# Peptides against a protein of PDB entry 5JNO, part 115

Target 1, 112 residues: chain A of PDB entry 5JNO
Amino acid sequence: MVAKFQPPPEYQLTAAELKQIVDQSLSGGDLACRLLVQLFPELFSDVDFSRGCSACGFAAKRKLESLHLQLIRNYVEVYYPSVKDTAVWQAECLPQLNDFFSRFWAQREMED

## One batch from the design tools (peptide; made by RFdiffusion4, then SolubleMPNN)

Design b1_p29_1_s3 (from b1_p29_1, 15 letters changed)
Fold by OpenDDE base, seed 4:
Structure b1_p29_1_s3 (fold): chain B 112 residues (1-112), chain A 29 residues (1-29)
Amino acid sequence: as target 1 above (112 residues)
Amino acid sequence: SLEEARQRALAVLDEMQAEAAAERLEELL
């Protein structure tokens, strides 16, 4: 068995914090997007801010990367265990995450 | 600031969700 994924300390959410985000979410996909914003606000900022994990060496860039998705998925699974199925994750969450992230930066680019 | 960025991101997300909801409603009418 593979060891349970443990998020870096800077990306850990308490049960109460996660529940608060869930309470604001309309679906698993919506939850995923809200988690993206809450966990990685630097991905939406024009400010050069690098939130990194000293332990894993991850450096945040203005790109949605696999490590971001892994962290988000682990939290989404708490309330939507169906996303443990990769097919469900790819159908319900990934399209919304990509659409949301792309839309954000497309709009920002137009407003500049 | 990061907080402003967060707020802008959430605004975009809310807009996206509203559009999706509106489309679903239109399909039901």
Scores: peptide ipSAE 0.649, ipTM 0.913, DockQ to the pose 0.924
Fold by OpenDDE base, seed 3:
Structure b1_p29_1_s3 (fold): chain B 112 residues (1-112), chain A 29 residues (1-29)
Amino acid sequence: as target 1 above (112 residues)
Amino acid sequence: SLEEARQRALAVLDEMQAEAAAERLEELL
């Protein structure tokens, strides 16, 4: 009934790769943050970097975009099915992702 | 480098998780 979201090839994780990240994670929110780092390290780099997907038109900038979040959520759902509920995703994962990302760059700004 | 950026990001995440754990512990007492 509902079509599954398919990650672009450059962001495709094997079951073993995902399991390794899960084993390091303390919660669904923590898993989301670790996936953010593993999938999109360019978002944490001072070097200008752009990445695009020829199939979906996705282009990475130094901000959390909807496609970043959607892709992360898709992987989190594998081990935390409750995040399929948007209310759970917004209460448990999104705040941690936003706080983590903001905290990172706030600290970097203070170092400059 | 990207690897250095990844390491810095994970360090921030670890600090955030440690603070959250400490807060939860205090709330339980």
Scores: peptide ipSAE 0.649, ipTM 0.913, DockQ to the pose 0.904
Fold by OpenDDE base, seed 5:
Structure b1_p29_1_s3 (fold): chain B 112 residues (1-112), chain A 29 residues (1-29)
Amino acid sequence: as target 1 above (112 residues)
Amino acid sequence: SLEEARQRALAVLDEMQAEAAAERLEELL
């Protein structure tokens, strides 16, 4: 049995903060991408950034990790309960997250 | 800065969404 995921304090969104992001979102997949940007801006920085969490050992590197995706999914579920189904999550959100993240860094690579 | 990175990321996301919308529109025509 997998324990319930508890986000680190620095990634805990209030209802108002989440609502603001939702209001800017066009879909569940779009919401996921916007959450990625808002929660983990360090993933889009040219500087290696490790957000320290002594309790969980979380380290932000320039790659999408399972902890990033799990946290995003938990917030998306609040407004799109269907993503609790893994098949829906994999069809509606994961492809958009991967495409967005890959596209960002592909463009940055071309600019250098 | 991280804020600048956030803004660049959102710009890329907006472009991606615009392209997706354009493709959907083209498929309907």
Scores: peptide ipSAE 0.649, ipTM 0.913, DockQ to the pose 0.924
Fold by OpenDDE base, seed 1:
Structure b1_p29_1_s3 (fold): chain B 112 residues (1-112), chain A 29 residues (1-29)
Amino acid sequence: as target 1 above (112 residues)
Amino acid sequence: SLEEARQRALAVLDEMQAEAAAERLEELL
C-alpha cells in the first residue's frame, strides 16, 4: 500500500485560502489551472530557478510534473469529488491544465 | 518578478476561459 501524498509546507493551503481560489473559479478545470498559478508561480517565470524538495521528491523544472498534478488534484477533490475518478480527472481537468500551460509558453515564445 | 509572471499567467487563463465560453454560447444559438 502506497503512503498518502503529503505536500511540502509551502504548498499547504488552509480552507480559507482554498475557498478564495474556488470563489474565483468557474469549474473544476478552471480551479485546477488557478491552483497551478497560485501554488507554482515559478513555473511561469522567465528566471531560472532551483527550488525542489528533497524530502518529497519535488524537482524544480519549467514543466508540469506528476507531483504538481497530484497536489493540484488533491485540492480540486475537496470541491469536486468526482475527480477522484481518474477518468474524470483526465477528461475534465488534465486537458485544461496542459492547454493552459502550453498556451502560456507559446505566447511567451512569440513575444521573445 | 514572480508576481508579474503570475499576473501574465492569469491573463492567459482568463483569455482561454473567455474563448471557451464564447464557443459554448455560439453552439447554443
Scores: peptide ipSAE 0.649, ipTM 0.913, DockQ to the pose 0.879

Design b1_p29_1_s4 (from b1_p29_1, 11 letters changed)
Fold by OpenDDE base, seed 5:
Structure b1_p29_1_s4 (fold): chain B 112 residues (1-112), chain A 29 residues (1-29)
Amino acid sequence: as target 1 above (112 residues)
Amino acid sequence: SLEEARRRALEVLEEMQAERAAAELEAAL
């Protein structure tokens, strides 16, 4: 049995913070991408960045990891309960997250 | 900076969403 994911304190959003992001979002997939930017800006930086959660072993490197996706999904579920269904998550959110992240770094690579 | 990184990321996101919207519109016609 997999333990329930508990976000590190630095990634715990208040209801007001989450609402603000939701209000800017066009869809569940868009919300997921906006959460990615808000929660993990270091993934879009040229500088290696770690938010120093030694206890949980979280490492902020320039790659989308399962912990990133799990945390994002947990927040998306608040306003889009349908993503609790893995098939919906994989059809509506994951493709957009992967596309967005890939596009960002592909574009940056061309600019360098 | 991280703030600049966020700004650039959001610009890419907006471009991507515009493309998706256009594709969805085309598919609906």
Scores: peptide ipSAE 0.674, ipTM 0.932, DockQ to the pose 0.872
Fold by OpenDDE base, seed 2:
Structure b1_p29_1_s4 (fold): chain B 112 residues (1-112), chain A 29 residues (1-29)
Amino acid sequence: as target 1 above (112 residues)
Amino acid sequence: SLEEARRRALEVLEEMQAERAAAELEAAL
């Protein structure tokens, strides 16, 4: 038996909270992006802000890291179990996450 | 603030999804 990844307490969503985000989502990829915004708003902040995890030592900076993506994927799987397949995750969610994140900062750089 | 960051992020997301929706519609025709 493989143990399921358990998110740090600060990133633990209730069923109701997750459902609200899902209800606003157009697709699995869209859900992934919305989860990115809701869970890690510091990644979109103008000021240096780090959200640390005392349990894993993770500190969020202005870049998408493996732990961010893994946590998001775990929540997406609840309503889109097909993303358990890595090929589906890489085809449906990762491109949107990367595109979204890059677009955001590219736009911000132009405005600064 | 983080609240403003979220707002700006969601605006970008909505723009991106609008483009994707348009592209998917075009591809389906």
Scores: peptide ipSAE 0.675, ipTM 0.932, DockQ to the pose 0.841
Fold by OpenDDE base, seed 3:
Parts: C-alpha cells; sequence; structure tokens
Structure b1_p29_1_s4 (fold): chain B 112 residues (1-112), chain A 29 residues (1-29)
C-alpha cells in the first residue's frame, strides 16, 4: 500500500477554505501567491520561524523552499489542473511566487 | 504578529497583480 502525501495538520486546508481562497484569486499564479500567504504567514514576519512542520522537521526563515512550493502546487492543481504540467507551473506560478516574495522583502528593506 | 504579516503581504500582492494586469492590458491593446 502506497501512502498518499498528506500535508501536516498546520498546512491542511478544508475544501471550504480552499474555495474561499480560490474565489479571491484572479489566476493560478495569483492563487499560488495567496496560498503562500495563507499557509506560511511566518515567512512574511519579522519574527523568527516558529511554525514548522513537525512531521518533516521543515524550518526555514524567509526563504521559499521546495516543500513550500510542493504544498502550494498540490492545492493549485485542484482548480488549475494545467499546473500539473511542470512547464505551466514554471511559467505561470513560480515566477509570480518568486517575484512576490522578493518584492515583499525588498520593500521591507527600503522601509527600514 | 502573523495577522499583520498577512496584511502587509496581501498589500504587496495586490500591487504586484495590478501591475501585471496593467501590463497585460497594454500588451493586448
Amino acid sequence: as target 1 above (112 residues)
Amino acid sequence: SLEEARRRALEVLEEMQAERAAAELEAAL
């Protein structure tokens, strides 16, 4: 029996929660960014990373890592199945995620 | 706080998406 990947409890979204975020989203890339904010608000905080993944030991401070992206992609593909194609994911979602994350901290740096 | 972090993040996101939308519109016209 092959175990299906299950997000840690702190990163689990109900169908209703996911739908709410989708309803606020303009595109797959926008949805990805909104999921980033919803799932990993600690990445946008000045406070040290405190909400980690107990199951995998994941902890990163102000850095987008593969596990973050994997979790986001899993949710995005529910409503935008085209992102199952790696080329689409890399063209539509990854650039927006990276741009968004970079812009956020660049702006914060200028304000300080 | 995490709430404040989310608020600031969403503000940046909205600005970014507005720019992207404007760019797409200009390219389409």
Scores: peptide ipSAE 0.674, ipTM 0.932, DockQ to the pose 0.856
Fold by OpenDDE base, seed 1:
Structure b1_p29_1_s4 (fold): chain B 112 residues (1-112), chain A 29 residues (1-29)
Amino acid sequence: as target 1 above (112 residues)
Amino acid sequence: SLEEARRRALEVLEEMQAERAAAELEAAL
């Protein structure tokens, strides 16, 4: 049996913090994207944060990794329990996350 | 800065959601 995923302390949201994000969200997919921005702002920055944080356990790459997605999904499940079903997660949330992330960096590439 | 990065990211997200909303409306008509 695999142990439950435990996020690093810097990515642990309180109920109040999560509620604030939920109140701004239009859907489960939108919530997922907003969580991505709030939890991992470094993924949207030109600054290489790996130099400043070498002990966080996360790779400092400009890509969505399984650990990012797993953490986001855990929070989304609190308000959208249906995403516990992998098929629902892959249909409702994951495509929006990938689309959002791709659009962001495509835009940045055009501006550079 | 990270704050600026978040702002830019949210702007892209809002644009994406507007597009999705428009598509859903069009499909419903």
Scores: peptide ipSAE 0.674, ipTM 0.932, DockQ to the pose 0.851

Design b1_p29_2_s1 (from b1_p29_2, 18 letters changed)
Fold by OpenDDE base, seed 4:
Structure b1_p29_2_s1 (fold): chain B 112 residues (1-112), chain A 29 residues (1-29)
Amino acid sequence: as target 1 above (112 residues)
Amino acid sequence: SAAAEAARRAAEEALLAEAAALGEMLEEE
């Protein structure tokens, strides 16, 4: 058995904060997307060129990583226990998260 | 900057609206 995932303090929501987001959510997938935006605004921020290599153009990738997804899932499970089932998570939440995130950046690329 | 913060907030609102739309689509299916 894998140890319980412990979110970093900056990503620890109180019950009240989570409830507020849930109250605004229409579904588990919607909740997941809202959590993505609320927990990880840095994933939607423009590249900060103060870091990295100006010569090579290195910039932080806009990547939705496993830890992000795991954190979101943990919170979604509180109000939508069905996502404890991996099949449900993969069918109901992951596609929406991926589409939401990818469409955002695709649109931003078109604007640049 | 104030402009950067405003842009971030605008993006957040747009994303939340998009998320809500996705939720509505799921309820209809």
Scores: peptide ipSAE 0.120, ipTM 0.699, DockQ to the pose 0.095
Fold by OpenDDE base, seed 1:
Structure b1_p29_2_s1 (fold): chain B 112 residues (1-112), chain A 29 residues (1-29)
Amino acid sequence: as target 1 above (112 residues)
Amino acid sequence: SAAAEAARRAAEEALLAEAAALGEMLEEE
């Protein structure tokens, strides 16, 4: 048996916080992107978190992982229940998340 | 519609600016 997905405490939003983000969103895909920024600001930083790690020394990766996507999807489903359908999630939200994330880093790369 | 497309572009720019500001804040901390 696989337990229902439960976000870590540091990534839990109150109903009021979620509603504020939803009120600023134009669509389910837009909501997903706004949630990405609000929940995971660390993914948009150039900080090398391994700088002080003598044990590993591996640089942090800038990737959207399955946990990030599942957490975002859970919140999007509250106001856009159609994304419970995987086909809808893949068509409406995933492309926008990927485009937004990749464009952000592409823009920063050009500014450097 | 043209209005919807403009709104989408504006939203993207706002999100990019917000993400950049958050990133800078984390780097300064």
Scores: peptide ipSAE 0.090, ipTM 0.656, DockQ to the pose 0.917
Fold by OpenDDE base, seed 2:
Structure b1_p29_2_s1 (fold): chain B 112 residues (1-112), chain A 29 residues (1-29)
Amino acid sequence: as target 1 above (112 residues)
Amino acid sequence: SAAAEAARRAAEEALLAEAAALGEMLEEE
């Protein structure tokens, strides 16, 4: 039996916190985007390691990883159980997550 | 920090834009 997924403590939401986000959401895809911002603010930070360290030349990469997507999906499923179907998740949530994330960084790039 | 606040505001604006786009899609359905 696969154990029920339990998120790491730093990514745990109470029922009340999740409900608040849901109440602000228009759809499962919108909920996914809001969860992305709330759970992983580090993905939206202005920290640039290449800027801070010219000697090492390390550039911070910001990307959505499998773990991020899985965590978001687990919470979305609570109110939108249809996303348990991979086809629904890929059609309704993933495009919106990608668009939102891309738009955010495109906007930031234009402002810099 | 100012940078963190700017990021939050930008994220909020992006979310609002995404919500508006979703609304348009739902109205066309």
Scores: peptide ipSAE 0.125, ipTM 0.695, DockQ to the pose 0.056
Fold by OpenDDE base, seed 3:
Structure b1_p29_2_s1 (fold): chain B 112 residues (1-112), chain A 29 residues (1-29)
Amino acid sequence: as target 1 above (112 residues)
Amino acid sequence: SAAAEAARRAAEEALLAEAAALGEMLEEE
């Protein structure tokens, strides 16, 4: 049996919250990027050594993980059911997510 | 914090740039 995906409570959106994001979105790929920013603001935060371990030199890595992508896909499917097809998800959403996320940090790296 | 707000603004600007880039790609097809 295949296990059903269950989102963590802190990442659960109501229908009204999701609708607001959808109304601002131009496409499924754009919706995916907006969900990325809204659901996971921690992925866009500067490294805060005051909250981390200054002695070990640990710096938080900025990485899109399977859980992030699955959560985004679950919400995108509500209004763009075509992304239930893995080929469509990989062609329409994943490249946009990767490009947006990479471009954000590339820009921040130049400014820092 | 001011740093967090700056990060959110930067993310918004990047998102808008991505949306614009996607629009250009769709027009070229």
Scores: peptide ipSAE 0.126, ipTM 0.691, DockQ to the pose 0.056

Design b1_p29_2_s2 (from b1_p29_2, 17 letters changed)
Fold by OpenDDE base, seed 1:
Structure b1_p29_2_s2 (fold): chain B 112 residues (1-112), chain A 29 residues (1-29)
Amino acid sequence: as target 1 above (112 residues)
Amino acid sequence: SSSAAALRAAHEEALLAEARAKGEMLEEA
């Protein structure tokens, strides 16, 4: 059985917070991108970010990982149930997430 | 780009991890 969606405390959004983001979103894909920025601001920072083991100071990589995508998808599903279908998720949300994230860093690299 | 490659890899990993409990997966983030 698949466990019920429950994000870790650092990535919890209240119903009101999620509603606010949804109200500003034009589509499921747009919502996904807005959630990306709100939930994971560290992925858009030039500052090195350490995560995980406090003793060894493991440095987090600036990349989208499966857990990031899964968390975003779970929130998107609340208002766009169609993304429960993997084909819909891949067609409507993933390309927009990819374009947004990749273009952000591509532009930043050009500025260096 | 490296970011695009990373996202593609993440997507593939997500599809392969469908059998894992969603709650447990998210706790690792």
Scores: peptide ipSAE 0.119, ipTM 0.705, DockQ to the pose 0.031; fails the geometry check
Fold by OpenDDE base, seed 3:
Structure b1_p29_2_s2 (fold): chain B 112 residues (1-112), chain A 29 residues (1-29)
Amino acid sequence: as target 1 above (112 residues)
Amino acid sequence: SSSAAALRAAHEEALLAEARAKGEMLEEA
């Protein structure tokens, strides 16, 4: 069985960077959440470009997408091969990602 | 701002739920 992983250059982590994140992680799910923050900081930004440009109304997308999840999973698999099993990914990582992201924005709502 | 945050959270939840239901994710390669 052959699997290939080639992330876009902007989301390429060096071995040292990935190892550092892993060393700070307590579990596969925790690693997934840390990767989410490291790879996609724009998803947690308060910047609203539409506010800066009323004429075009353009706003950067800050939604988690399937590609984001796939990239995270690919990196998690390096140190937690068990998440190659979809059932394990769904049980161990996805719930934590959901809770983390939801709580983040819920907290922002409470602050306003 | 609060509305945007709520929408983002809701979208993420829906996406994750869908991924769980389907049991697969889009492959990069």
Scores: peptide ipSAE 0.148, ipTM 0.700, DockQ to the pose 0.031
Fold by OpenDDE base, seed 2:
Structure b1_p29_2_s2 (fold): chain B 112 residues (1-112), chain A 29 residues (1-29)
Amino acid sequence: as target 1 above (112 residues)
Amino acid sequence: SSSAAALRAAHEEALLAEARAKGEMLEEA
């Protein structure tokens, strides 16, 4: 048997949804960045959900972790099988994700 | 909030850099 990665229900994309994102993408790295935004919009929010709520004690997690990266990679692999190779993933997608995320928050920093 | 944004960006950048350098990724199978 081969274990298949099963994303949580909240991160499950239909074929049509994924195709729409792919149609807007110019490369595997670009697709990865678009998936990052679509799957995890909370990572790009200015709202601090942990601030000011003493009643519920809720603290939102807004960190990009291995699971997030794996989810993105799994979807990218559908249309770009080459990223199954870790070296390709590290060379093509991870730098794109890094630059995109850094630029986003750098721009937000200049606006406030 | 600029400092918070910078810290978030730096943290994620570090994670991505670490993953790239060490190959610490989850395997699908």
Scores: peptide ipSAE 0.145, ipTM 0.695, DockQ to the pose 0.031
Fold by OpenDDE base, seed 4:
Structure b1_p29_2_s2 (fold): chain B 112 residues (1-112), chain A 29 residues (1-29)
Amino acid sequence: as target 1 above (112 residues)
Amino acid sequence: SSSAAALRAAHEEALLAEARAKGEMLEEA
């Protein structure tokens, strides 16, 4: 069963907000990367956020998860419906997301 | 790195995704 797209409040963009990001985007892949930064700034933070139990020291790792990617895809589909096709998503968005995220942390590692 | 490996795994899973995600699922990730 296909689940209804309902992001949590912190990840819910209004039509105006999404349009603003789209207006800044050059392509579907670029839009995906911009959405990654806008929706999940915690993935780019040096601060480790505790999750679940702060007392036990559990912290989320800076990993791009499948659910992050799927949520991004849902937004990208609004303006680039072609990414509904997995082949298009794979060719246009996923490589750019991977490169962007990897390069970011590679650069940060060099700075540290 | 472990992060890179995790990203690759997420990539594969995303390719196989057939259903639209509920945002609530991210809170449990």
Scores: peptide ipSAE 0.133, ipTM 0.719, DockQ to the pose 0.033

Design b1_p29_2_s3 (from b1_p29_2, 17 letters changed)
Fold by OpenDDE base, seed 4:
Structure b1_p29_2_s3 (fold): chain B 112 residues (1-112), chain A 29 residues (1-29)
Amino acid sequence: as target 1 above (112 residues)
Amino acid sequence: SSSERERRERHMEELLEEARAKGEELERA
């Protein structure tokens, strides 16, 4: 059996911090995008980063990995329990995350 | 540079506003 997922210490949010992000969000997909920005600012930087969990390794530059998605999903589930259903996660949140991230870097590549 | 950071921040905020707008549409539906 798989143990309950535990966020790395550097990616733990307090209830107050999470609530603040939720108050700015109008949907699960919206919340997911805001969590992406809040939790992983290094994914939006051109500078190489050494931030990461020793057990999880380092994220690939300019790529959303399974660890990122799982952590975001865990927080979204607190206020949108329906995303526990994989079909709902893939329909409501995952496309918005991918679009947000790809559109961000598409513009950045044009400016470079 | 500061100008580069400002452009990056503005673009991020614009995309977040679009995400919010989509959420608003979903709430109305």
Scores: peptide ipSAE 0.597, ipTM 0.911, DockQ to the pose 0.094
Fold by OpenDDE base, seed 2:
Structure b1_p29_2_s3 (fold): chain B 112 residues (1-112), chain A 29 residues (1-29)
Amino acid sequence: as target 1 above (112 residues)
Amino acid sequence: SSSERERRERHMEELLEEARAKGEELERA
């Protein structure tokens, strides 16, 4: 049996913390977007990480990666178990996440 | 600047409100 995914300590929400976000949400897609904002504020930052280090070459990408999506999905499943079905996740939550993220940056790009 | 931060925050809130509105529509359906 494959081991259950465990979130990194910095992304380990308590039941109370998750409940607060759920109380603000009205759907799985809504919850997913709110989790994105709460868990990964760095994805919405203008900070250029590569500017501070010429040696490491590290640069943050404005992209939702598999680890971000997996972690969000794990929490959404607690209150919306239907998203355990990949088809439901891809139809109801993933498009809303991508749309939310892209629309955020679309506005930012127009202002620059 | 503060104005830039305020614009970003407003935009974030607007997008979250839209996400909530979609959820409200699902509840009524």
Scores: peptide ipSAE 0.597, ipTM 0.910, DockQ to the pose 0.094
Fold by OpenDDE base, seed 1:
Structure b1_p29_2_s3 (fold): chain B 112 residues (1-112), chain A 29 residues (1-29)
Amino acid sequence: as target 1 above (112 residues)
Amino acid sequence: SSSERERRERHMEELLEEARAKGEELERA
């Protein structure tokens, strides 16, 4: 049996924390983008963690991975249960996440 | 630098406002 997905401890949100983000959001796609910013600030940083972490040597990649998307989806579906349907997730949330992330880094690349 | 960080933050905020605006349009539809 495969256990249902649970957020890693470092990415667990309380009901109150999630509610605060929801109160700032007007759609599932909007909520998804705000969750991306709040949960994964490392994806928006120029810091090379491989140079700063002697313990693990991990370097953050500038891409949205399956784990990021799954975690965001799990929280979005609490208030927008329709995104449990993959078609809805791919139509409403996933494009906005990708566009948000791409547009963020597009500006950063222009400033280099 | 501080100015660079501020520009990045403003850019993120602008993109979030665009996401909000999109949501507002969908909510009214």
Scores: peptide ipSAE 0.600, ipTM 0.911, DockQ to the pose 0.095
Fold by OpenDDE base, seed 3:
Structure b1_p29_2_s3 (fold): chain B 112 residues (1-112), chain A 29 residues (1-29)
Amino acid sequence: as target 1 above (112 residues)
Amino acid sequence: SSSERERRERHMEELLEEARAKGEELERA
């Protein structure tokens, strides 16, 4: 039997925290975007760590990784069980997440 | 800076409002 996915402690939401986000959402895609903002604020930061660290030259990538998407999907499924179907997830939530994220950075690039 | 943070937050809120509006359309459709 396959064990159920457990989110890392830093990304574990309480029932109350999740409900608060759900109360602001009207769809699975909407909820997904709000979860993205709540769980991963670092993805919206333009801090250039490479400038601050000559030794490592690390810079955070502006991309949604599989772990980000899986975590978001797990929480969305609680209130929108239809996204357990991969086709539904890819049709309703994933496009909205990608659009939200890309549009966010598109505006930021225009301001430079 | 504070102004940069404010702009970032406003833009984020605008995008979330659009996502919410799309959800409303899906509910009544």
Scores: peptide ipSAE 0.599, ipTM 0.911, DockQ to the pose 0.094

